# Peptides against a protein of PDB entry 3ZOQ: the designs that were tried, part 37

Target 1, 223 residues: chain A of PDB entry 3ZOQ
Amino acid sequence: QLLQDSWWNQLKEEFEKPYYQELREMLKREYAEQTIYPDSRDIFNALHYTSYDDVKVVILGQDPYHGPGQAQGLSFSVKPGVKQPPSLKNIFLELQQDIGCSIPNHGSLVSWAKQGVLLLNTVLTVRRGQANSHKGKGWERLTDRIIDVLSERERPVIFILWGRHAQMKKERIDTSKHFIIESTHPSPFSARNGFFGSRPFSRANAYLEKMGEAPIDWCIKDL

## One batch from the design tools (peptide; made by RFdiffusion4, then SolubleMPNN)

Design b1_p12_7_s2 (from b1_p12_7, 4 letters changed)
Fold by OpenDDE base, seed 1:
Structure b1_p12_7_s2 (fold): chain B 223 residues (1-223), chain A 12 residues (1-12)
Amino acid sequence: as target 1 above (223 residues)
Amino acid sequence: SEAEFLSARDFE
C-alpha cells in the first residue's frame, strides 16, 4: 500500500507540508463520516501501478466517479462489472477508430497503467453523489507537484490533455522536452468538437517509437 | 516515513 520508492523520493517533501497534513485530517473525517470514493486503499492506485521512472504517458482527469463501485483510483477507469460511463465509452470509440481496437466488455484501464500510462486525476477523492466535493482541499497541490516532477524529468513524457481543465496544466510542462496531445474532452458534450478523430493513441505511440521506447498496447482484452 | 502519512489505514 506504500508508494514505490521512485515516487516517494519525488513526493516525500509534500507529505510533510501543512497543506497535506490538513488534507489528510480532512480525509480521515470524510471517510469516517461520509461515503467517499474511491476506497481508501485505492486513492493512490495511479502511482502504485505506474512508477515515476516508468511513466511514458500521462492522461489527466478531474476527480473520481462518484457512484457506487465505479472509481478505482485511475482517471476515466471503472472497476470491472461497472457500466462504462459516457466519457469512457467515447474514449473506446476513438480507440477503435484510431487504431482498430475492439470495444472491451469492461471499463478497467489497469492494463494501460501497468504499461506506463499514468491515469491521474487532479483531485483524488470525492463524496458519493457530489462531484467536485473535494475540490480545493489540497489534492491539486500534490497533483501539481506530480506534474512538476515529471516535467523536470530528463526522460521525456507524453501528456494527453483532454478538455480545458487538463489543458490549464500545460503551463507547468516543459514543452521543449515533453510532448503534448490536446483535444476537446471525451464527454458527450464536447467529444464531437474535436476529441473524435484526434487519434491520441496512435499519436502517442508514434512519439514513443521516435523516442526509442516501446509503444503502448492500448487494446484492452475482454474479461 | 511514507507509512506515517499516506497509508490506507490513515484514512479509515
Scores: peptide ipSAE 0.032, ipTM 0.711, DockQ to the pose 0.027
Fold by OpenDDE base, seed 3:
Structure b1_p12_7_s2 (fold): chain B 223 residues (1-223), chain A 12 residues (1-12)
Amino acid sequence: as target 1 above (223 residues)
Amino acid sequence: SEAEFLSARDFE
């Protein structure tokens, strides 16, 4: 699958760079020799569902879920029929408390992506059962560029940065144009230290309304 | 073109 023209125009130079070619060669070996998630066809789902021009909100994750059938190419999202991971459960709990949405019977966040929520992991692949196994292999440079080109965009973006890893990207974001929503991570280890009650969904919509844009329908329907 | 540098098939 090819990227939408708007992303291609922003990222085409990256794909020609040595670091990405090396990453590509590494990934070819990994997918051939190991079980890698997500499916290779789903690696760029975040960019497929949300064009460069249509991005309203960015939610940063670290790397994909590393269990069978989980990763969907979208940060925090899992395929329908997959048990919701703990962090995702907490996201839905906050969603319910924030704006009254019901807890969906699945964990797919595709409906957010289709509305302009870029669900971006900083690392886009992982080896089965080995969290962060593809850290430092080149993905971070590409995803940094994604953040950079969004930061350079004239039309404002809302960045939701949960936890220290995501918040480290704040230095790349022009806060004179863009909005930042920060809290602790939705992980059970950190959610009670600030994520719960942070109300990122209503806050994001408040910014969108201030900018004269349509708010996100964060509520997810059952499948 | 993107097809030269980015293809899901390259990773299959």
Scores: peptide ipSAE 0.026, ipTM 0.693, DockQ to the pose 0.026
Fold by OpenDDE base, seed 5:
Structure b1_p12_7_s2 (fold): chain B 223 residues (1-223), chain A 12 residues (1-12)
Amino acid sequence: as target 1 above (223 residues)
Amino acid sequence: SEAEFLSARDFE
């Protein structure tokens, strides 16, 4: 449940700050009085699967899915057995067109996370059936710090920023060191306006190869 | 309860 040492060293000061203490107290009440997603043990899964030093790629989301059994603490990802949300379906369609991967029979992106893809939401919890219900409660300050410490890292990172919400974080990223891949959001409302054909997966791997790093195996096996 | 997993020992 505790963070890996590499993340703890970067974030330990945040957890002692008043904003986070207030956030934690709020969350204690929320989890006690409401149905909150993801499971409390899964809140920091993005940091659990991908250490600070192992981050190669960052994909930013907004907040967790708010339906039963969906969220697993990773942006855009859903637990096996859960119907793929529309945005995730479009992600897999682009993946297929970009690099030829088959569409998996599940929506878990854990295999990406284990390879160094930080699947980070800017807000890490949500009330059941109430999108953005925990917006502005303190998570954004912590996740901004996560972006900041990655930006300050000497080893380059690739940031994939789909849509305006994610792209608003560009000001926090040192583009002299780090790479940014931008397009419209994979949502059905925006995917045809630039997401499809943006080829973020092959582009990310091209940057990794240029950096002398192993590319990501983006293809996801069926379960 | 899930609230117990938000204690200091879980996040600090």
Scores: peptide ipSAE 0.025, ipTM 0.685, DockQ to the pose 0.031
Fold by OpenDDE base, seed 4:
Structure b1_p12_7_s2 (fold): chain B 223 residues (1-223), chain A 12 residues (1-12)
Amino acid sequence: as target 1 above (223 residues)
Amino acid sequence: SEAEFLSARDFE
């Protein structure tokens, strides 16, 4: 699967760098020898669904879900038919309280991605049952570059940064141009400490409206 | 295969 032209123009130099070549070789071995998520064809789904030019909002995650059939290359999102993980359930609870959306009967956030919400994990692969198993292997350099080129873009972006890990990326974002929405993570361990009531969805749309852009339809239809 | 997918052709 080829990247869209807009992303290729922004990232082509990264793919030629030694770190990425090493990452690629590592991934070839990992996918050959172990069960890795997501499916290799889904690794770059966030970039496939949302072109560089079409990004309106960025939601950062850490790494993919590591259970069977869950990860689909989009942060926090799970394939239809998969039970909603706790963090995602809390996201939908906040969505309901924030703007009145019903809780969908599935966990796919593809509809957000298609509207310009870049659902980006900082690490794009994981071994089955082993959270953070591909941390520090090169993905972070690439995803940092993704954040950088978005930060350098003239057209403003809204960055939604849930939890400390995502918030560490704030230093890479030009806040003179771009908007930041920060809160605690939607995880059950942290959601009551600030995520609930943070109203990231209405706030994001408010920024989009100020920019003269169409708001995101955050409500997700049942399948 | 997974190895084939993770080739240079996928990004050119």
Scores: peptide ipSAE 0.024, ipTM 0.694, DockQ to the pose 0.030; fails the geometry check

Design b1_p12_7_s3 (from b1_p12_7 with H3E H7S N9R)
Fold by OpenDDE base, seed 1:
Structure b1_p12_7_s3 (fold): chain B 223 residues (1-223), chain A 12 residues (1-12)
Amino acid sequence: as target 1 above (223 residues)
Amino acid sequence: SEEEFLSSRDFE
């Protein structure tokens, strides 16, 4: 099966639907004829690292980085050895100001994913050098379903929604049960309009503690 | 990515 058991139980019906079969056929052509990111084996890394039941926090992104060696199937994250993109640099700046973490010497957020932070892009693939090239091809329907099944989960989830694109998903989230942290996007074009000083990491941990759950260790060790 | 989209279309 494509996904681990906990996610497969929630999403298996989606993979049998025509929209996903069409998406799959499109992706077969794209990966054969174009340079597509991330590696096909890494497309579902967010779901591989963080099981359905283990999700504590969701951080939504738009689509993967479109440069060589960058995307690793986790929103905002880049492989070790890759220069940190501007938005990620700002995320680490806020992390430092929020809870005192040092700026790591790499951009991998895998340690967050392993602790229950679902680093989900709404679109999970992209052509090299062509941002949003796979927008509207079917990924959004699947990732909407991911948000839906998390919203329907009895155990509460924290959704961190940076920017208007992510915030448009708020209507799919049962706010009577789940907690939402909103601010402007960490992009250099918007970070100073609300992202900096929003303290999403301490706020998320405060809510986790109120829920009786272990907080996230947001600090990232150097490699 | 979201960053490229924001830079190109002033989404934020």
Scores: peptide ipSAE 0.036, ipTM 0.734, DockQ to the pose 0.180; fails the geometry check
Fold by OpenDDE base, seed 4:
Structure b1_p12_7_s3 (fold): chain B 223 residues (1-223), chain A 12 residues (1-12)
Amino acid sequence: as target 1 above (223 residues)
Amino acid sequence: SEEEFLSSRDFE
C-alpha cells in the first residue's frame, strides 16, 4: 500500500500545510473515539490503485458509505460480500444497457481502479451512520488539489460528474484539455431524470480511443 | 517523503 511516487510529487506540499495537519489530528481523535469508515489503511485506496500518471477517468463521489463493511476507499464501490447500494445497482443497470455488461454478483470496482479509473470521493472519511459528518474538515481542500493537478496534467483526463455536487468541480477542470461527462446522479431519486441513458461508459471509451489510449474494460467478473 | 505520507494514514 505504498503511495505511487507520481501522487507524492503532486501532493507532498499539501501534507505539510496546516489545514492537513489539523485534519490529521482530527482524524486521529475520530478514529480513536468513533467508528470511522473506511479503515484507516484504506483511506487513500483510490490513489493506491491508480497512480497520477495512470489516471484515465475520474469518477467523483461525495463521501464514503457509512455502514459496516461497505466502504473500501473507492467512490461508489463496496467490498465483496456487501449488498450493492441502490446507486451502485443503478450504475450497473446503466452499464448493462450502455455496453451490455452483465451485472456482477458483487460491488467491488477495484478492476476499474486498476485500469486507470480514479474512484475519488471529495471527503474521504465518515462516521458510522452519519453521512457527511466529516464535511468541511479539510478533505475538500486536498481533493480539490487532486482535481487541480489532474487538470494541469498535459495528458487528457475524462471526468465523469454525476449529480450537482460533483458538477460543482467543473470550474476547476480545464475543458480545453480534458473531457467531462455529466448527468444526474445514479441515486434512485435522480437516476430517471438523466442518469439512465447517459451512457457514460461507452462515451468515456470513445474519448479514450480518440486520444489513442486503450479503452476501459468496464465489465466486472463475478467472484 | 513517502514514509511521511504513509504515516499520515495511520490514524488507528
Scores: peptide ipSAE 0.029, ipTM 0.708, DockQ to the pose 0.027; fails the geometry check
Fold by OpenDDE base, seed 5:
Structure b1_p12_7_s3 (fold): chain B 223 residues (1-223), chain A 12 residues (1-12)
Amino acid sequence: as target 1 above (223 residues)
Amino acid sequence: SEEEFLSSRDFE
């Protein structure tokens, strides 16, 4: 099986559907003929690090970073040693202002993922240098299903939806059970229009505490 | 728009 048991049980039928088979065939060709990010082994890292049952928070991204060595299969996250992209820098700025965390010397959000923060892009692959090049190829159907099965889960989830693209997924989320934190995108072009000061980290932890769950340690240690 | 920008440049 491709995924952890808890995710596999939720998604196994998707992988047998024609849309995913077509996506898979497309990806085989893409990875063979072009430079695709992330590494094929890292495509499902978000699901690898955070099991279905362990999801506490979801942070939705659009698609992976398209530069060399950047994407690691987690939304907004970059591999250690990689310069922090502007949006990620702003995320850390908000983190600092929100709950006092220092800005880490790297951009890996793996520590969040390991605590139950599902760092999910709606599209999970991209061609080098071509943002959204794999949009509309089938990933969205799978990731919609991921959102759906989380929405159907009885145990509440916190969805952090930065920007309009992520917020379009609200219709798939049962707000009678789950919590949504919305703001503008952390991009430099939108962060000052609502992302800064939105305090998503403390708000998420407040919800977790209200539910009797352990809060996320959002602070990231230097490497 | 935000989406247009994100699709072209934000992830560079």
Scores: peptide ipSAE 0.034, ipTM 0.705, DockQ to the pose 0.154
Fold by OpenDDE base, seed 2:
Structure b1_p12_7_s3 (fold): chain B 223 residues (1-223), chain A 12 residues (1-12)
Amino acid sequence: as target 1 above (223 residues)
Amino acid sequence: SEEEFLSSRDFE
């Protein structure tokens, strides 16, 4: 897929590397032989919706939802009309308690992405019904580079790191320039251990205001 | 583990 100029300038060298070429060949086979999510045209939606220069906040996920019609290339987000997964429901519960937003009747986070929230999974594809099936195939190297180039950016970024998997990326983030908001994962398994009450949305906006930037409108309108 | 749970059940 082609990326907009801001991301292309940051990532073009990665696409020429052997690991990425091998990943591409693997993906060609996978999409031909298996049901893979998201749609191949949606793999890089996070980068399409949020340019390198426009990134204000990063929210890291693991890999895409593996059910039919769910994944749309954005971490935690589901296409309109799709039932909200448990973690996403908890995200909206925290959003409501944090800043008073109503729970939307859909699970699309595109409105966040368009405002500068990079909704990035560390692995960008998955086989139907097989979570983490594309782990260790090359995506992590690319997405690590995405984190690296954001860390190297002079303009500050806010990283929201839910759970241990996301928090493992903290070592790649220059905390002298960038802000990190950490808590347990929004999953029902861990949400009550720290995610609820962590108020990541108001905290992110507080940092943005301190930087002289417009806050994110986290509230999502019904469709 | 959290990762194992998330990978298997979080998306159900």
Scores: peptide ipSAE 0.030, ipTM 0.687, DockQ to the pose 0.173

Design b1_p12_7_s4 (from b1_p12_7, 4 letters changed)
Fold by OpenDDE base, seed 3:
Structure b1_p12_7_s4 (fold): chain B 223 residues (1-223), chain A 12 residues (1-12)
Amino acid sequence: as target 1 above (223 residues)
Amino acid sequence: SEAEFLSAADFE
């Protein structure tokens, strides 16, 4: 696999570090011995779809969906033909209430990624049926570095941080340059406590416009 | 396979 040059220039030192070498060896064993999601070719899809220079918005997730055929290497996103998970359904409900988009007949957020929305999980792999099974194995150090290099970028970024897990990363973000949108998580357990009505999509576009950048077309077409 | 995971060697 090859990353785009812009990400390679930012992350090449990480791939040479012992922690990443150990992570890679662990993952080789896991993919050989267990059912791991997403497909190994899709692990870095967030970086494949959105170059370092093209990032406008970051949406942080925790780890991939752990059911068959769900995860596609993008936070909150599921492959076409897969039933929308509860959190994703709530994301689309807020999208509809916020800016009037129709609810799509699929759950793929690839169209966001292609426009500069980095859909990044803090942990990029998971065992089938075992949420957080790859927590603390090295992914967090790499994804922290991704946040760091974006924070260090001169061109501003918008960080959308849903829930406490994502909000813990706020300390790594230079708020003198970058904009943060915070609310409770879109999960059914927390969405009614602040996610609904938070209007992250219109707020993100308003900030992009203020920066002189093109807004995101958040509306997703049916397949 | 091993080639499916990114490393410094993958970009050379």
Scores: peptide ipSAE 0.027, ipTM 0.678, DockQ to the pose 0.026
Fold by OpenDDE base, seed 2:
Order: sequence, then C-alpha cells, then structure tokens
Structure b1_p12_7_s4 (fold): chain B 223 residues (1-223), chain A 12 residues (1-12)
Amino acid sequence: as target 1 above (223 residues)
Amino acid sequence: SEAEFLSAADFE
C-alpha cells in the first residue's frame, strides 16, 4: 500500500519503529490465517481519502465492523449495498434532525472523507465476528500519532468525539487551536443519552465558517 | 505522490 506524501511526511518515523514492524508481522499472520476486515487494501482508506493538509473534521471510531463486506476502512462507514448498522442509522437520524438531510439508501461516508472528514478508527483491523480482536496490537500507537500530528498542525481541526473511548483522546488535542464536539456514542445503547440532539454536523460547519473555510456538505445522495 | 509503507506482497 501507498500513503500520500502529506501523511508520509508526518508518519514515516512511526513505520520504522519496532511496534509498527511487530504490528505489520501480526497483520501478515492474521490476514493469512483468519478472515480480517477490512480488505488489506482498504486499511488506510481514511488517510487515502483525506490528506493531512485537507483534514477539516475528524470523527473517531473504535475498530472496523466485523461482518462480511461491511468495513471499508472508514469509521462508521459501510460499503454500498450493505445494510446500515444501528450506530450508522442513528448518525443519519441525527443528521436529518440536525440539518435536514434525507436518510440515504446506503451507508458509505466516502463523500464526507473526500471533503476533509477524516473517518479514523483507533484500531484499523478486526477479525470476523470478533470485535476488538486487534485491540492493543499497535494500531492505537499509530492512530495516537495521527491525532498528535493533527493537533500540532497550525490550521485548526474539528474533532468530533462520540463516546468515552473517543473522548479519551481529548488530552492529546490542543484545544487552544482546535475545536472539540463531544456527545455520547450513536450506539443504540447510548444515543438517547446525549447523541440525539447534539447537532454535531451544524456545529462543525459553524466552526468551519467561523474559520473562513467551506462547510461540509453532510447530506449524502442516494446511489 | 505516494510512498509505500506496506508491501502488497505482505497480504497475498
């Protein structure tokens, strides 16, 4: 796989570190011996779709969907033709209530990614049917570095942190430069405790406009 | 341009 120069310049030192080499070897074994998601070519899709310099918004997830054909290397996003998972359905419900977007007939968030929404999971791979199976294997160190280099960037970023897991990364974000939007997770278990009504999409666009940047077109067209 | 950080052969 290839990485954009803008990200390579920020992350190249990580790839030389022992932890990443160990992660790489683990991944080789896992993909050979297990069914791992997403497809190996899609692991870094978040970085492929959104360059370091083009990041406007970051939405943090935990790890990829672990069902067949679901994960596409973007947090909360599913490939076209895949039914929307419960959390994603709730995201679209909030999107509708927040800014009036219709609920799309698919779950691909690629249109967000192409506009500068970094859809980053903290762990970038998972075994089929085994949530968090690749937790603690090295991904978190790399994705922490991704957050760090964004925090160090002069141009402000908006971080949308849904749930406790994502919010734990707040300590890595320079809030003197960057904006944070927090709520409970869109999961059915927590959405009614604060996610619904949090209006993250309009709030993000308000910050972008205040910064003199183009807002995100959050509305997703049907396929 | 792009830089390689994982080999395609790693996942064949």
Scores: peptide ipSAE 0.076, ipTM 0.732, DockQ to the pose 0.025
Fold by OpenDDE base, seed 4:
Structure b1_p12_7_s4 (fold): chain B 223 residues (1-223), chain A 12 residues (1-12)
Amino acid sequence: as target 1 above (223 residues)
Amino acid sequence: SEAEFLSAADFE
């Protein structure tokens, strides 16, 4: 697998298991026969940008955006030049209210990933126009293992869990060692029920400071 | 499910 050594050491056993072999074979067929997002080279971008040892914060998403040119292998993030989806707009609104950042003219969260924010989806691929089309095909077992190995890591991690889907992963996290920030989802359907005003960015940085780590620069520069 | 409902908002 094309992963950093730190992630390979944590996940190499998973890639040898039958479930992942079956997932890989399924994906080969899907990419050959259907339009699948993200690009196959971008599937593991979250792990590429943020090594196992460098993870400071985890933000969990469900599955990739299923429109053309949107998904870039990072949860909630869209490629530059792509219109910001509603949930992402709300994330930036909360960012502005929380710590005063300007709304960026693009939706790429790569700058967060490079600072140690693991932008992980539970499912890492999707068919064009078909949300959750690759649900239950094996990705969840791998991404659960990613959460598990982070939970087992000695160095503490901050998990930001928006919505019930992400919050279901709380049972896999050692809360005696790691920190959890929970709220409703940034979706327009739920943001007013608790996401707005939850201040996840300042709270995450507060935890980082307590651990003696550098805070995340959450503000995103225009391109 | 909530996941399906929330996802729909981003793709309408």
Scores: peptide ipSAE 0.083, ipTM 0.796, DockQ to the pose 0.142
Fold by OpenDDE base, seed 1:
Structure b1_p12_7_s4 (fold): chain B 223 residues (1-223), chain A 12 residues (1-12)
Amino acid sequence: as target 1 above (223 residues)
Amino acid sequence: SEAEFLSAADFE
């Protein structure tokens, strides 16, 4: 349940700051008194699966799914056995059209995370049935720092920024060193305005190969 | 301690 050493070295100063202590105390109350997602053990899954040094690609989300059993601490990802949310369905549609992957029978993106895809939400918790309920409580400051330390990393990173919310983080990214892939959000409300056909997966892999790194196997096996 | 800040155990 502890953060990996590589992340600890980058974030240790944040955890000692008042804002995080206040966030921590708030979360203790929330988890005790409310139904909060994801499970407390899964809050930092993005950092658990993908070390600071192993990050190749970052995909930013906003906040976790707020329905029962959905969120697993990874942006856009849902636990196996959970119905794929609309945005995730569109992600898989684009994946299929982009690089020919089959649509998986589940929505877990853990295989991406294990390969160096940091699936980071800007807010890492949410109350059941209450989208954005933990917005502005301190998570954004921590996740901004995560973006900052990645931007400062010598080895380049690919940032995939879907939609305006994620794209607002572009100002924190050294674009002279890191690669940005931008499009509209995969949401049904915006996907046809630019997400479909944006081919983020092949573009990411092309950049990784140019850097001399192994590409991501984006195709997800059925369970 | 270090564990106090970097563990989700605080929220369980």
Scores: peptide ipSAE 0.037, ipTM 0.709, DockQ to the pose 0.027

Design b1_p12_8_s1 (from b1_p12_8, 6 letters changed)
Fold by OpenDDE base, seed 2:
Structure b1_p12_8_s1 (fold): chain B 223 residues (1-223), chain A 12 residues (1-12)
Amino acid sequence: as target 1 above (223 residues)
Amino acid sequence: LPEPLLTSSDLP
């Protein structure tokens, strides 16, 4: 049974659609037959930590980390005690250069999520060791709807779109109401081509301040 | 943790 919350009110119609029912059945098979990440209870962590009404910033990822113990149900985030992946390390390097935050000794972005940063992947599950293995299975339709209902919201949202995949969603965002921060992806393959120096954190806070909203405390405390 | 969107019966 789905719980009644701010996201439920926005997404309830999706969960009754055939595509989602098929996705759900697929996931049941996958979790039974394969090692799937994140844990099934963590799939919707982004929505759990950040309600529809509390969203201030959206950071789009592609799909979860596919290594053991990594995926936390939040884009780019890893569980405490897990080695920071290269893209996340670059995110923290940019964070340090942008607003002076220290590099944390862990990779959990839960503190951002709790402040209204929706850390959304477009695909919410993955097979162990098989990046994008659940691409095109129905998640994209749901996550597109998440973007759509945020775009339709009266209260402005800031979308941080790193790389081409995330930027493909720009067409779904009403830029008359919402703000877009774009750069290359934090991946080692692309970070030097525009991600470094893009200052997404200070720019996001500048927009929040302009809206009369509290800025995000992007600095992450050590554990 | 916040109240979950889905219960265990809705998840694989």
Scores: peptide ipSAE 0.026, ipTM 0.616, DockQ to the pose 0.032; fails the geometry check
Fold by OpenDDE base, seed 4:
Structure b1_p12_8_s1 (fold): chain B 223 residues (1-223), chain A 12 residues (1-12)
Amino acid sequence: as target 1 above (223 residues)
Amino acid sequence: LPEPLLTSSDLP
């Protein structure tokens, strides 16, 4: 049972559908039989930290980190005390070059989430050591609906789409109302091909200012 | 932290 909040009002019909019930039953088996990330209490952290009404920016990831203690239910983010993954290191390098922020001593992006940055993965769970192991099991249908209800919202949203997987969601976004920032993925395999120098943080804030909204404080303090 | 979206009984 979901609590009555802004996301519940948008998603309640999805949770009643057979595909989601099947996904839920699959997840119960997976968490019982395998090591699954994130912790089951953290699966919906992106929705917990950022309400439907408070979303200003969306950053799409694929699926959670599959190593011990890494995933915290937010795209690209890792729990404090966890070594920063290569893609996250590159995100902070671009942040430094774009707007002059210092590189933080941790990898938690919770401060962005609390300001209205929805850090959404398209798939919200993964088996330990098995990237994309929960692909095609029902999460994509739910997360597509999340994108759809944001696209239908009157108040504009900024979508940051790093890499081809995220960019495939562009067709679901009403570009007459919403803004899209696209580049290559921050992964070491692609960052030098367009992510570095893309300046997504300053560009997002420029759109927010044009909309009459407060910009995001992207700089992350040390813990 | 905001109030949770899911109740504890709905988590695996």
Scores: peptide ipSAE 0.016, ipTM 0.609, DockQ to the pose 0.031; fails the geometry check
Fold by OpenDDE base, seed 1:
Structure b1_p12_8_s1 (fold): chain B 223 residues (1-223), chain A 12 residues (1-12)
Amino acid sequence: as target 1 above (223 residues)
Amino acid sequence: LPEPLLTSSDLP
């Protein structure tokens, strides 16, 4: 049973469409037959933690981490007790240089999500050890719709688009109303080419303040 | 936190 919330009002029509029903049936088989991440209960954590109306910032990822215990349904985020992946380490390095936050002893970004940072992957599931294994199965259509309904929202949103994959979504965003922060990806392969020094956190907060909204507390406390 | 979009019965 689908619950009524601000996201339901925006997405209910998608869940009735054939593509999503096919995706759902595929996922039922995948979770039954394979090891799929995140846990099925965590697939929509980004939407659970950040309502449609509460979104202030969007950070787009590609697909979930494919190692045991890593993915928790939030882009770039890992469960507490899990070693920080390289991209996440670089995110925290930039966070430290940008606004002086300490490097946390864990990789959970739940505190951002609870403040209105939608940590959305474009693909929401993955097979263990098989990056992009669920690409092109229907998730992109749903997540495109999520971007679309946010773009159509009257209250402005800040989109943080790291790397080419995320930046391809720029065409779906009304830049007359919404603000975009772009840089290279935090991956070790690209971070030195523009991610470091891009100061996305202070820039996002500067825009939030300009809009009369409370800034994000980006600093993450140790657990 | 907002209400969940899906219940456990809607998920695989």
Scores: peptide ipSAE 0.028, ipTM 0.653, DockQ to the pose 0.030
Fold by OpenDDE base, seed 3:
Structure b1_p12_8_s1 (fold): chain B 223 residues (1-223), chain A 12 residues (1-12)
Amino acid sequence: as target 1 above (223 residues)
Amino acid sequence: LPEPLLTSSDLP
């Protein structure tokens, strides 16, 4: 049964649309026939941890990590005990250089999510070992709607857009109300071309402070 | 955690 919350009020119409019902039926088949990540109960973790009203910052990813035990329904985040992927390592390197945080001994970004950082992938599921295998199946329409309802919100949001894929969503964001932080992707293939030194964490907090909002504690404690 | 938008009956 669907639960009432701030996201339900924004997205209830999407869940009734044919595209989402078709996506759901596809996913039922995929989870039955293939190894799909994340666990089906974790698909909407970004919305579970961060309510519509509590969103302060959005960080867009593409699709979940496709290795065993990695994906936890949050962009760039991995479950505790999992080796940090290269992009996540670079995120933590920039975090250290930007605001002086230590590099954590795990890769879970749940502490960010709980503070109002929406860690949203544009595609929310993937087949094991097959990057982008669920691209173009309906997730992008739902996640576009998530961006749209945030853009329509009166209370400003900060969008952090790393790389070209995320930056393609800029056209959906009302820049008269919302703030955008853009750089190259944290991937080893692009990080040295602008991600390092971009200081997205301090810039986000500076904007929050100007708005009279509490900054994000970006530093992550060891487990 | 806050109450989820969707329960297990709403997902695969």
Scores: peptide ipSAE 0.029, ipTM 0.672, DockQ to the pose 0.031

